Peptides against a protein of PDB entry 5Z08. Designs and how they scored, part 131

Target 1, 168 residues: chain A of PDB entry 5Z08
Amino acid sequence: RQKDEWAKKTSSLMKQLDWFIGEHLGAMLAAEELGGPVVGELMEIDPDDLSAGFNAHGKLKKATSQPDLDRRQRRIDDIWGPQDEQGQAHKRKRGADEALAASAEMRDLIEQLMNKLVEAGGDNSATYVEIPRESAAARFLVRSKVAMFHPNDARRLRLVDFGRDLDD
Target 2, 222 residues: chain B of PDB entry 5Z08
Amino acid sequence: GLPRLIDAIEEASKIPAKRRQTPIKPTIEKLTTHLYTHGASPDSLLRLADLLTLRNHLDQASLAAITRNLYPSSTVSDEVVLRFIGALGHGQLKPTLALQALFLRWLVMVYHLLENPGVLGQVYGVLFDLLDTAAIRPQLCHLLALVTRRKHVRPFRIQAILTLSRQTGGDPNLTGLLRVFKNYYPEIIVGDATKGRASAFKHPDPQWRQHLDEIQQRRSEA

## One batch from the design tools (peptide; made by RFdiffusion4, then SolubleMPNN)

Design b2_p16_6_s4 (from b2_p16_6, 10 letters changed)
Fold by OpenDDE base, seed 1:
Structure b2_p16_6_s4 (fold): chain B 168 residues (1-168), chain C 222 residues (1-222), chain A 16 residues (1-16)
Amino acid sequence: as target 1 above (168 residues)
Amino acid sequence: as target 2 above (222 residues)
Amino acid sequence: DELRELVERLLELLRK
C-alpha cells in the first residue's frame, strides 16, 4: 500500500515535471541555446545589472568560442533571414524541433542526475554526471540551485541534496 | 467565415507589408468585427494565439486590435494559455512588452473561462520571475493575484517581492500582491515603505466584460 | 522555481 502510494506520487510528479519541461521550459531553453535570453537569471539580476544588460547591443559577453557564436549567428540569420512563406513554416517547425531537442536534453540530464543520486547510495562523490557541454539545460539547473558543478571540474554535474540539508 | 479570415491573415503575415499585393488592414477590420460580434471558437483562438505570439510581418496596431477583440465564444484551452505565457519576457523573438501587457490583461479578463485554471498555477514561477519587468508588472501582478495559492507562497518568493517592492519604491501592484500573500501567511509584514495604497486589482475593462458575457450567453442558449 | 520545487519534491520521494 505505501509503496503503491509512493509509486503513484512519484509518477504524478514525473508527469508534472515532464509537462513542465516539454510544454514550458523546452522552448525557453531552446531560445537560450539560440542566443536568446537566459532562463531564470531574472531572479538574481540586480536592477543595476538589468540596466547594464539592456544596452542596445545584446552582446552577451563573448565567453562562448567563436565557432559557437558563428553557429548561433547562422541560426539567428536562418531565423531572421527573409521570411518567405516557406521560411515561416520552417521557422515554426525549427522552433518546435529546437524546443523538442531542448526538452529531450533537459529530461535526459535530469534522469541521469537522479539515477546517479540513487545509485550513489549516499556517496556524494558518486553522484556526478559527466556532461559533454555546458548546455542551457545544465546552466538552468545550476542557476535554479538544483544542480552544482564539481568544484574542480565544470564537466561534472550533480544534484543538490535538498533532503539532507533539511534533516541536518 | 472566421476560419477564412484567419487563413488570409496567416498568409499575409508571411509577407512583408511592402510586398503584399493587397492591404491587410481591411482583412484585420473584418476579423476584429467578426470577433466582436461572434467571438472566437477554441480552434480559432489557437490560430489567433499563434498569430499574436509568433514573430510575423503583422504590424503592432493590427496585433493589438486582434488582442483587444479576442473574445472567446467558449472556453480557453491550456494550449492557448501557454502560447501567451511563452510569449512573455525579454527577447528579440518575443512580442513587444506593450503587446505582452495586453496578453496578460486578456488572461485576467478570461481567467474564468479557462478549461483548466490550474495551468497558470503550474507556470507560476515563470510569471513570478517576470515581476522585475516594469512594463508588464501591473497586469502580471493582477494575474498572479488570481492565480496565487498557498503552495505558491514560499519564503523565497515573499523575500523576492519584498525586495522588489523596496527597489521600486513600493509599487502599488506589488503591494497588492503582497496582500494576497498575506492572506495565506498573516505573519508577512508588509514594511512601512509599502504603506501606499495597494492595487485592488479591479476588472481592467468593465465594457469588455459585459460584451464577453453577452457572447458567452449566446453559447449557453445554443 | 517550479522545476526546482518539482525536483525537490521528487528527490524527497526518492529518499524515502
Scores: peptide ipSAE 0.075, ipTM 0.340, DockQ to the pose 0.043; fails the geometry check
Fold by OpenDDE base, seed 3:
Structure b2_p16_6_s4 (fold): chain B 168 residues (1-168), chain C 222 residues (1-222), chain A 16 residues (1-16)
Amino acid sequence: as target 1 above (168 residues)
Amino acid sequence: as target 2 above (222 residues)
Amino acid sequence: DELRELVERLLELLRK
């Protein structure tokens, strides 16, 4: 009974986390990866905003204001999409795909971090995940004080153990 | 001429390599030879910047070869600079980090030819926020070392570099950038964060510089 | 803040 309740609670929290990552965080992380603002400067990024892209200042490109950046975007559209109404759909799809990719990366990273924490059995040296790259996801976790880099190796990331720091 | 070569490459870039009727390599070689001999005009630079920074079907070796031979025959416009800056980051639509490192290296090498060096100062925040990307950090720190002015040296950025320096075990490039910051704020303690040797930010390629100077000299005589 | 709270709650459950 208690195990089943624990499993249900864990499943519910995982679903909430997945929802939060997928619906909110993924788009923001994708924006950061696309050269947009760092997560925290823009509270809500619409996938449509991702499709519009960001200027060199990390601000949303308003369709009207920078014709020269429009040339770049037009060329992308010319290369990858038919010129017609389908081109906007392809841009929206790309923004959505980037958000999905960022969400998947964040989910995978959190899962790895949690798994290593559980497997380490209290050995802090074994709690580190090797990250292939410093991603927006990894940076976000560190900024949020959820994770920390190894003091001597920025390729190693671990969860902050909130439980042990209280008992020591 | 160069415009016709760019036209051919632009058309080829729209087509997957397996579906091309003609090999692109000979055209790339002609382009790189032309660039090496004559450099690229501002208009050609913009077109080439688009080819390099936009997702297309060109192979990485070809893109790298073009970048390595991207000698400006004249000045470098803000638009060209912003194309390269806009190509930085981890997104799937972005060029590879290896190519981004080449772009940053190129910006360092042509910094003195920018029509408006201040353009990089305007995007300083974007560049600074990429310092955590290890693959581009060496060239990025070098570029920031050139671009940094007193207005950019703020307490939060000082703290960010110090924090990142600790996290990276004292990356020499970060230490080098901190030394640049220290020129504006002498009170910055570099030593505690960085037991390591600072980068001197030497010119990345002296031979490339010499050849660029030769191309630029021909313009001044014409 | 919300993510941190969710992760903290999840970690608390995993430790239990």
Scores: peptide ipSAE 0.064, ipTM 0.285, DockQ to the pose 0.022
Fold by OpenDDE base, seed 4:
Structure b2_p16_6_s4 (fold): chain B 168 residues (1-168), chain C 222 residues (1-222), chain A 16 residues (1-16)
Amino acid sequence: as target 1 above (168 residues)
Amino acid sequence: as target 2 above (222 residues)
Amino acid sequence: DELRELVERLLELLRK
């Protein structure tokens, strides 16, 4: 009975997390990967402003006609460029695909981090996940103080153990 | 019934207002009337929370009207709460700060109906980190005042509120929240950092409370 | 912040 309640609660929380990642976080992470604003930085970005693209500093580029559209800006412009009906459908699809990819990456990373924490049995040294790259997902988790990089190896990420800090 | 009204609004929410074949306002009015009369079941609350928090083509006036009439007929699930919490802050996909303030106000008004009040304590950090957002701060401080327990009153949060209070010229809501903190840690000095009157965190809408009580009473008799 | 809370809640469940 208690195990079943635990399983139900865990399943419910996982569903909530999946929903949050899929419906909210994935799109923002995708924007960050595309050179958009960093998730968690107070940037008032209007969806219409996302369509205008971002400069190298993540600030909204005014629609200046400058020809040297960086490949990322082209991707953003391909996602948000002129409203031809067919172009918009393709852009929405591509944006949705990038958001789905970012959502999947975040989900997988969280799952790995949680699995390692459970497997480590209290050994903090065994809780590190090796990350193939510094993704928007990884950076977000660190900025959110959910995860920490290994002090000597930025390829290793672990969950912050919030439970221990509450009992101390 | 309410489910059919929600279905119609969900379908309309997918379509820009200029491309809708039928005006949505009459359906919103029917929905708000129904909510005012009967309240919303847990299932209906979840669907309405999605309509309110997810980016769609509904106008701000309609969203505000639904939120103002969002009377629970029974309890409020963790899932519903988390939809509203997830909608808070700055971002393109997030509701307007005005609507977020209404969500926080709603959470304050239905706090006693939460299936698990502890859910808000678990997201305490998220709520706390939004205190710098002036537009939602009044309702946010009120919600935090309800949610705060000893475990949340940490030195870094005390210092954060004190700093923010100085920066804001002594926002009464922050002073009110510091008084709540002081209940757990009497050594907190509120006066030097916060020249001003503390908010008493009174119920935001007594008429809304009374009407909610009437809806809740009808359920207990059924 | 929301993600942190969800993760923290999940971790609390996993520890139990």
Scores: peptide ipSAE 0.078, ipTM 0.398, DockQ to the pose 0.081; fails the geometry check
Fold by OpenDDE base, seed 2:
Structure b2_p16_6_s4 (fold): chain B 168 residues (1-168), chain C 222 residues (1-222), chain A 16 residues (1-16)
Amino acid sequence: as target 1 above (168 residues)
Amino acid sequence: as target 2 above (222 residues)
Amino acid sequence: DELRELVERLLELLRK
């Protein structure tokens, strides 16, 4: 009975988390990866805004073919044809694909963090996930005080253990 | 040609059926006939994926007919795949669950033609979280069975699928997916409630496969 | 804030 209630609650929370990531966070994370505003400064990013790209100051760029754009920005630019009405539909669609990719990255990261926490059995040293890069997803989790970097290695990320850190 | 047919359907999709000057059904029939005969190029696939996944004024029967005849003449791009994945789940702007089931079935049938099969692995969580949706579960489990790698088989997902299997009375598709998981983690105990028959995830449409192969062969000879 | 709350609730469940 208790295990079934636990499983139901866990499933419900995961669904809520997935909904939040998919419907809200994915587009914002995609924007941040593209040099857009940091998640938390803008409440909602229109897929149309994702399509325009962002300058070094987090402002919407006009679709200029700059050669030194990050690989993700290049993908967005390659996916974004000219600003014609057909271009806007393709742009919204590409923004949706990047939002989906960002959502998937965030979900995968949270999943890895949770799995490591469970596997560690209370050993905080074993709770770290190795991240291949500092992603918008990783940064968001740290800013949200959900995760923290290893003090000596920014490639290692763990969940903040709110239950233990308050008693110590 | 195919591009002109798509143009006509795209324009018609912007207009409510009651306000169209001409019936769209004859154009849909021409499109589906063309797709059946020649398949769709990567560019045409992308355009058709937009028509199928974005909210428009096309009727469900027309969308289903296009999906059933969506034979790729070559490869399937990541962009096309992501359109269909983005169309999954619940929401006012999303396609019907019946159409989503057809999309998942299509992805299973064209999996070997993906330019990058790894793209589905990147969105594994999105797919996995939809397993509770009964209407798409059979096709979703089949797709997940193809996509699953060791990195996806995690304790929380194992527990989630076990729980869902118990709640569904041992859905054979979930049991089939658990067998795939067990290949990576042999210690997975399939509880008594899951003693049911596992799905073998056979190809959903052998005739469709054969016809796809014929279309693909014509490209290799050109 | 919403994500934090969800993760905190999830962690509380994982610890029980």
Scores: peptide ipSAE 0.068, ipTM 0.312, DockQ to the pose 0.029; fails the geometry check

Design b2_p16_7_s1 (from b2_p16_7, 9 letters changed)
Fold by OpenDDE base, seed 5:
Structure b2_p16_7_s1 (fold): chain B 168 residues (1-168), chain C 222 residues (1-222), chain A 16 residues (1-16)
Amino acid sequence: as target 1 above (168 residues)
Amino acid sequence: as target 2 above (222 residues)
Amino acid sequence: DELVEELRKRQLAILA
C-alpha cells in the first residue's frame, strides 16, 4: 500500500516535472544557452524571442554580429540572414528546436542524476554523473540547490542529498 | 541648513523610536529634500556616512532614503569610502545586507567623484572576499569591475571566482567579473563558467546620474 | 521555486 502510493506520487511528480520542463523551463534554458537571461531573471521567454538571440547582456540582440559566440550562439547569428518570410519561419523553427533540445537535455540530466542516486545505495561517492559540458540545465540545477558539482571536478554532478541535511 | 538637519538626526539616532518626543520622519524628509536639491558637502557626507554605517536607532527606511539621496556636491573622500567599505559583510554591528547593497550601488554611481579611486584598490581583497554573499554580489561585482587592475588579477582570485561561478551556477555578475579578469590576462580559461550571460555592469540609475551631474554642474558655476 | 520544491519532493521520495 505505501509503495503503491509512493509509486503514484512519484509518477505524478514525474509528469508534473516533465510538463514544467516542456512548457516553461526548456525555453528559458535555451535562452540561457544562447546567452540570454539566466533562468529566473526572465519568467516568461517567448519562443519567438529565442529566435532573435541575446546579446552579451542577455537582452534580445539587435542585428550586430559579435565573433566569439559558441556554435549555438553562432546559430542565432546565422538566424539573422535575409528577412524574408521563409527566414522568419526558419528562425521560429530554430528557436523551437533549441527549446526542445534544452528540454531533452534537462530531462536526460535529471534522469541520470536520479538513477545514480538510486544505484549508489547511500554511497555519496557513487552518486556523481559525468556531464560532457556545463549546460544551462546543469547550472540551473546547481542554482536551484538541487544539484552540486564535485568539489574537485566540475564534470561531476550529483543531486543534493536532502535527507542528510534534515538530520542536522 | 544641512548641518542642522544632520545634528537633529544624529541626536534622534541615539534614542529608540518609541522614546522620541517627535517623529523623525519629517526631519528625514527635509534632509532628503535638501540632499536632492543641493547635494552633500564632503563634511556632510562624512557625518551621513557615520549615520548610515554605525549602529543606531534609525529605521531601515530612513537609512535607505538617505542613501538614495546621497548626492555628493563635490568629491568623495577616502574616509567616506572606507566607512562604507567597513560596513560591508556579516556582523551584529554592521548594517543590513540590503543597506550594504545600496552602499555598493552608491559607490558605483559616485566612483568618478572619488578623490582617490586607488583607495578601493587597496581594499580590493576585502571586497573580493565578500563575493560569496549573494545579497550584495551584483553591486559588488560591478564595483570590482570598475576597480580591478592587473595587480589584482591573481591566480588564487581567478580560481576563487571560477569556483564560485560554478557553485552559483554561473551568476552573470561573476561571469562579468571574469570577463574583466580576462581583459588583463586573455589566457585565462574561463571555461564553461563564461557560457552564460555576463552582466553588462550598466549604470544602476540613469536618472540618479543625470541629477548628480546637475548638482555637480552647479558647483562648477559657483 | 515550484520546480525546486518538486525536485526536492522527488529526492525525498527516492530517499524514503
Scores: peptide ipSAE 0.014, ipTM 0.520, DockQ to the pose 0.019; fails the geometry check
Fold by OpenDDE base, seed 2:
Structure b2_p16_7_s1 (fold): chain B 168 residues (1-168), chain C 222 residues (1-222), chain A 16 residues (1-16)
Amino acid sequence: as target 1 above (168 residues)
Amino acid sequence: as target 2 above (222 residues)
Amino acid sequence: DELVEELRKRQLAILA
């Protein structure tokens, strides 16, 4: 009975998290990956704002052609050429695609972290997931104190064990 | 005057709130009103720094109210600065981390009034070693951004910030501090761990700054 | 804050 209630609560929380990732967090993570604001500093990112790109200060760039901006910013600017209607539609589509990709990355990362925690059976050394890169998703989980990096290896990420504080 | 208000608060600070004959709150309100109107002289500022930094029986709301109204009427001495720096960190005798954050914010806002800005450079190591304390990190990074000189930018400190930046998921304040370090050593690579927005270290309170300037101007006319 | 709380609740749910 308690396990079934827990399973239902977990399923409900999973659905809520999936919704939150898809509707809000994915766009914010995509913005951060594209050099935008750090997730949690800007709560409302319009997909149209993702398309405009972000300056080094995480503010929306107005369309002024400054040439010397960093390679990722150039890639955004090259992706998002002059403000013709086709450019804006391509901008919105790519912003949506980046948000979807960021959402998928976040979902996959959470799933891997949760699976490793379950599989480890209480062995903290076995709870680490190898991450190919320090993504916006990984950074967000660390800032949120939900995950932590291995002290000596930034390619290894684990969930914070909240269960230990309940048994003491 | 201000000295008599400080005397009354100093005496009250020695006594637990439950054993005081008279409520201290009206005296704190008179003090904060006076500080807002006239600022604190160097002598008064030192006495107030001791009240704020030393363990006593004053409540946190009163200490915070004094700190928010701690307008210097003139300069800030090394002794006052060292009282606030000595109050930072963890320990049973230390002020709360919330109050420490207010002290660091105050030091940022009065930095241009320090008699010797170099005093903060002398205690740079003490400040730097507190960067792991999340509650004070934003204000601490801002202060370090003002204080940092070439002599402070060392390989071990660069590595410490890079490591801490990764461990914090790219805290924008740490990224901002690394940018300041890079101004002295352009070859510093802000690694993948620092990919993200850097803090701009804007003035914490423009209204407080304006009011401070008004208090400082009245002294120059006297 | 809500996400952190949800993630904490999930972690607690897995560990219990």
Scores: peptide ipSAE 0.015, ipTM 0.501, DockQ to the pose 0.019; fails the geometry check
Fold by OpenDDE base, seed 3:
Structure b2_p16_7_s1 (fold): chain B 168 residues (1-168), chain C 222 residues (1-222), chain A 16 residues (1-16)
Amino acid sequence: as target 1 above (168 residues)
Amino acid sequence: as target 2 above (222 residues)
Amino acid sequence: DELVEELRKRQLAILA
């Protein structure tokens, strides 16, 4: 019974995270990968402000009243494309593709980190995931204090064990 | 005048708030108003630096209010700078990290008024070693961006920034500082850890700058 | 902050 409730809660949390990654985080991570503002600085920014796009210095432009989807797209568009309508459409598509790629990378990284944490059975030395690159996803998790790099190897990332801090 | 206000605050700072016969807040307000209108002379700056940096019974709001209104009417001496630098870091006798961040911000905003800008270069190591302190890092990186010269860009500091950048998930302030280093040594490989946006180190408060310029102009006309 | 909290909750849920 408790295991089943826990499994349901975990599943629900996984769905919520997956939603959050897809709806919010992926676009922000994509913007960071494209030389936009760092996600951690953007979390204090209204999603509406995120949507206004970034100038060449990555500063937020004034929020336009356009819907949230169009707003994330503008951020990527302001980084890469000519101002013509065809350029905007290509920018929009590219931005969406980059957001999807960033979302997939974040999901995969979280899954790997979680799997290693479970497999390690409490051995902190075994909880490290080898990352091929320092992605925006990896950086975000570290800034968020959700993950940490190995002190001597920036290619090794682990989840911060918050559970131990609660049992102490 | 300003000296009398400082005298009153210095005396009050020695006494716990609950034991003061008179509330200090009205005197702080008079001080901050005076500072806003006229600025602080070098002598007054030194006294105020002591009030801000030394452990006393003044409340954090009062200290922050003084710091926010700490307009120099003239230059900023090495002694004043060193008081603020000495107040940085961890310790029971040191100001709060929030107040330290305000001090660093102040140093950034008055950097052009330093009698000897080289003084910050002399204490560069002290400043650099505080980069791990997240609460002051944004302002510290900005100050270091102003202070950094070729002599400060050493291999161990390059490596330290790279390491810390990785550990912080690419703090844009560290990336900004590393770009400053790269200006002196273009061959510095800014690894993947520095991918992303660097801080532009823009002036922290344009209105404060404008008001400072007005105070400084009055001195030039006198 | 909310994301961090959500991720922390998940980590806690995996460790529990």
Scores: peptide ipSAE 0.014, ipTM 0.497, DockQ to the pose 0.020; fails the geometry check
Fold by OpenDDE base, seed 4:
Structure b2_p16_7_s1 (fold): chain B 168 residues (1-168), chain C 222 residues (1-222), chain A 16 residues (1-16)
Amino acid sequence: as target 1 above (168 residues)
Amino acid sequence: as target 2 above (222 residues)
Amino acid sequence: DELVEELRKRQLAILA
């Protein structure tokens, strides 16, 4: 009975997180990857705002602000991209695609982290996932104190074990 | 005048709020109004720095209100600066971290009025070692961005910021400070940490700046 | 803050 209630609660929490990743977090992570605001500083990022790109300060590019070099790459896409209605539609589509990609990356990372925690069987050294890059997803989990990097290897990430601190 | 208001607050600060014969709030309001209108002289700043940094019975709201209205009418002495720096960090006798953040914000806003800006460079290590304290990190990074010179940019400090940046998931204030370091040593391999958002370290309060400028101008005309 | 709390709840759910 308690295991079944726990399984139901876990399933419910998994569904809620999946929803939150898809509906909100993915766009915010995409914005961060794109040099936008850090997740939590801007709670609502419209996918349309992602398409406009962000300044070096993580604020939406209004037309008049000078592009910093990384923003120059986006502004190169903004300057050299078709300025027509199709170009705006392509930008919106790109913003949506980036949000979907960020959502998928976050889901995959969480899944890998959870799987490694289960597979490790209590060996903390075996709980690390190798990450190909320091993504917005990885940074978000670390900021949230949900994950931590290996002290000597920033390519290795693990979940923080909260259960051990409760038994002490 | 301002000295008499400070005298009254100093005496009240020695007594627990529940044992005071008179409410201190009206006197604090008179003080903050006076500070807003005229600023604080160097002597008054020192006395107010002691009230803000030393353990006393003043409430946090009163201390915060004084700090938010702490307009210098002139320069800021090394002694005043050192009172605020000495109040930073963890300890039972130290001000709250919230108040420390206000002190750091104040130091940022009055940095151009320091009699000797080099004093902050001398205590750079003390400031830098507090970067792990999340509650004061935004203002601390801003102050360090102003204070940092080539002599302060050392390999161990670069590594410390990089490590702390990873541990914080890329705090934009740390990224901003690391960009300041990179201005002195362009060869600093700031891995993925520089690709993140950095704080611009904009002036914390433009209205406060404007009002400070008005107070400073009145002194130059007198 | 709410997301952090949800993630913590999930971690607690995996460890139990």
Scores: peptide ipSAE 0.014, ipTM 0.484, DockQ to the pose 0.020; fails the geometry check

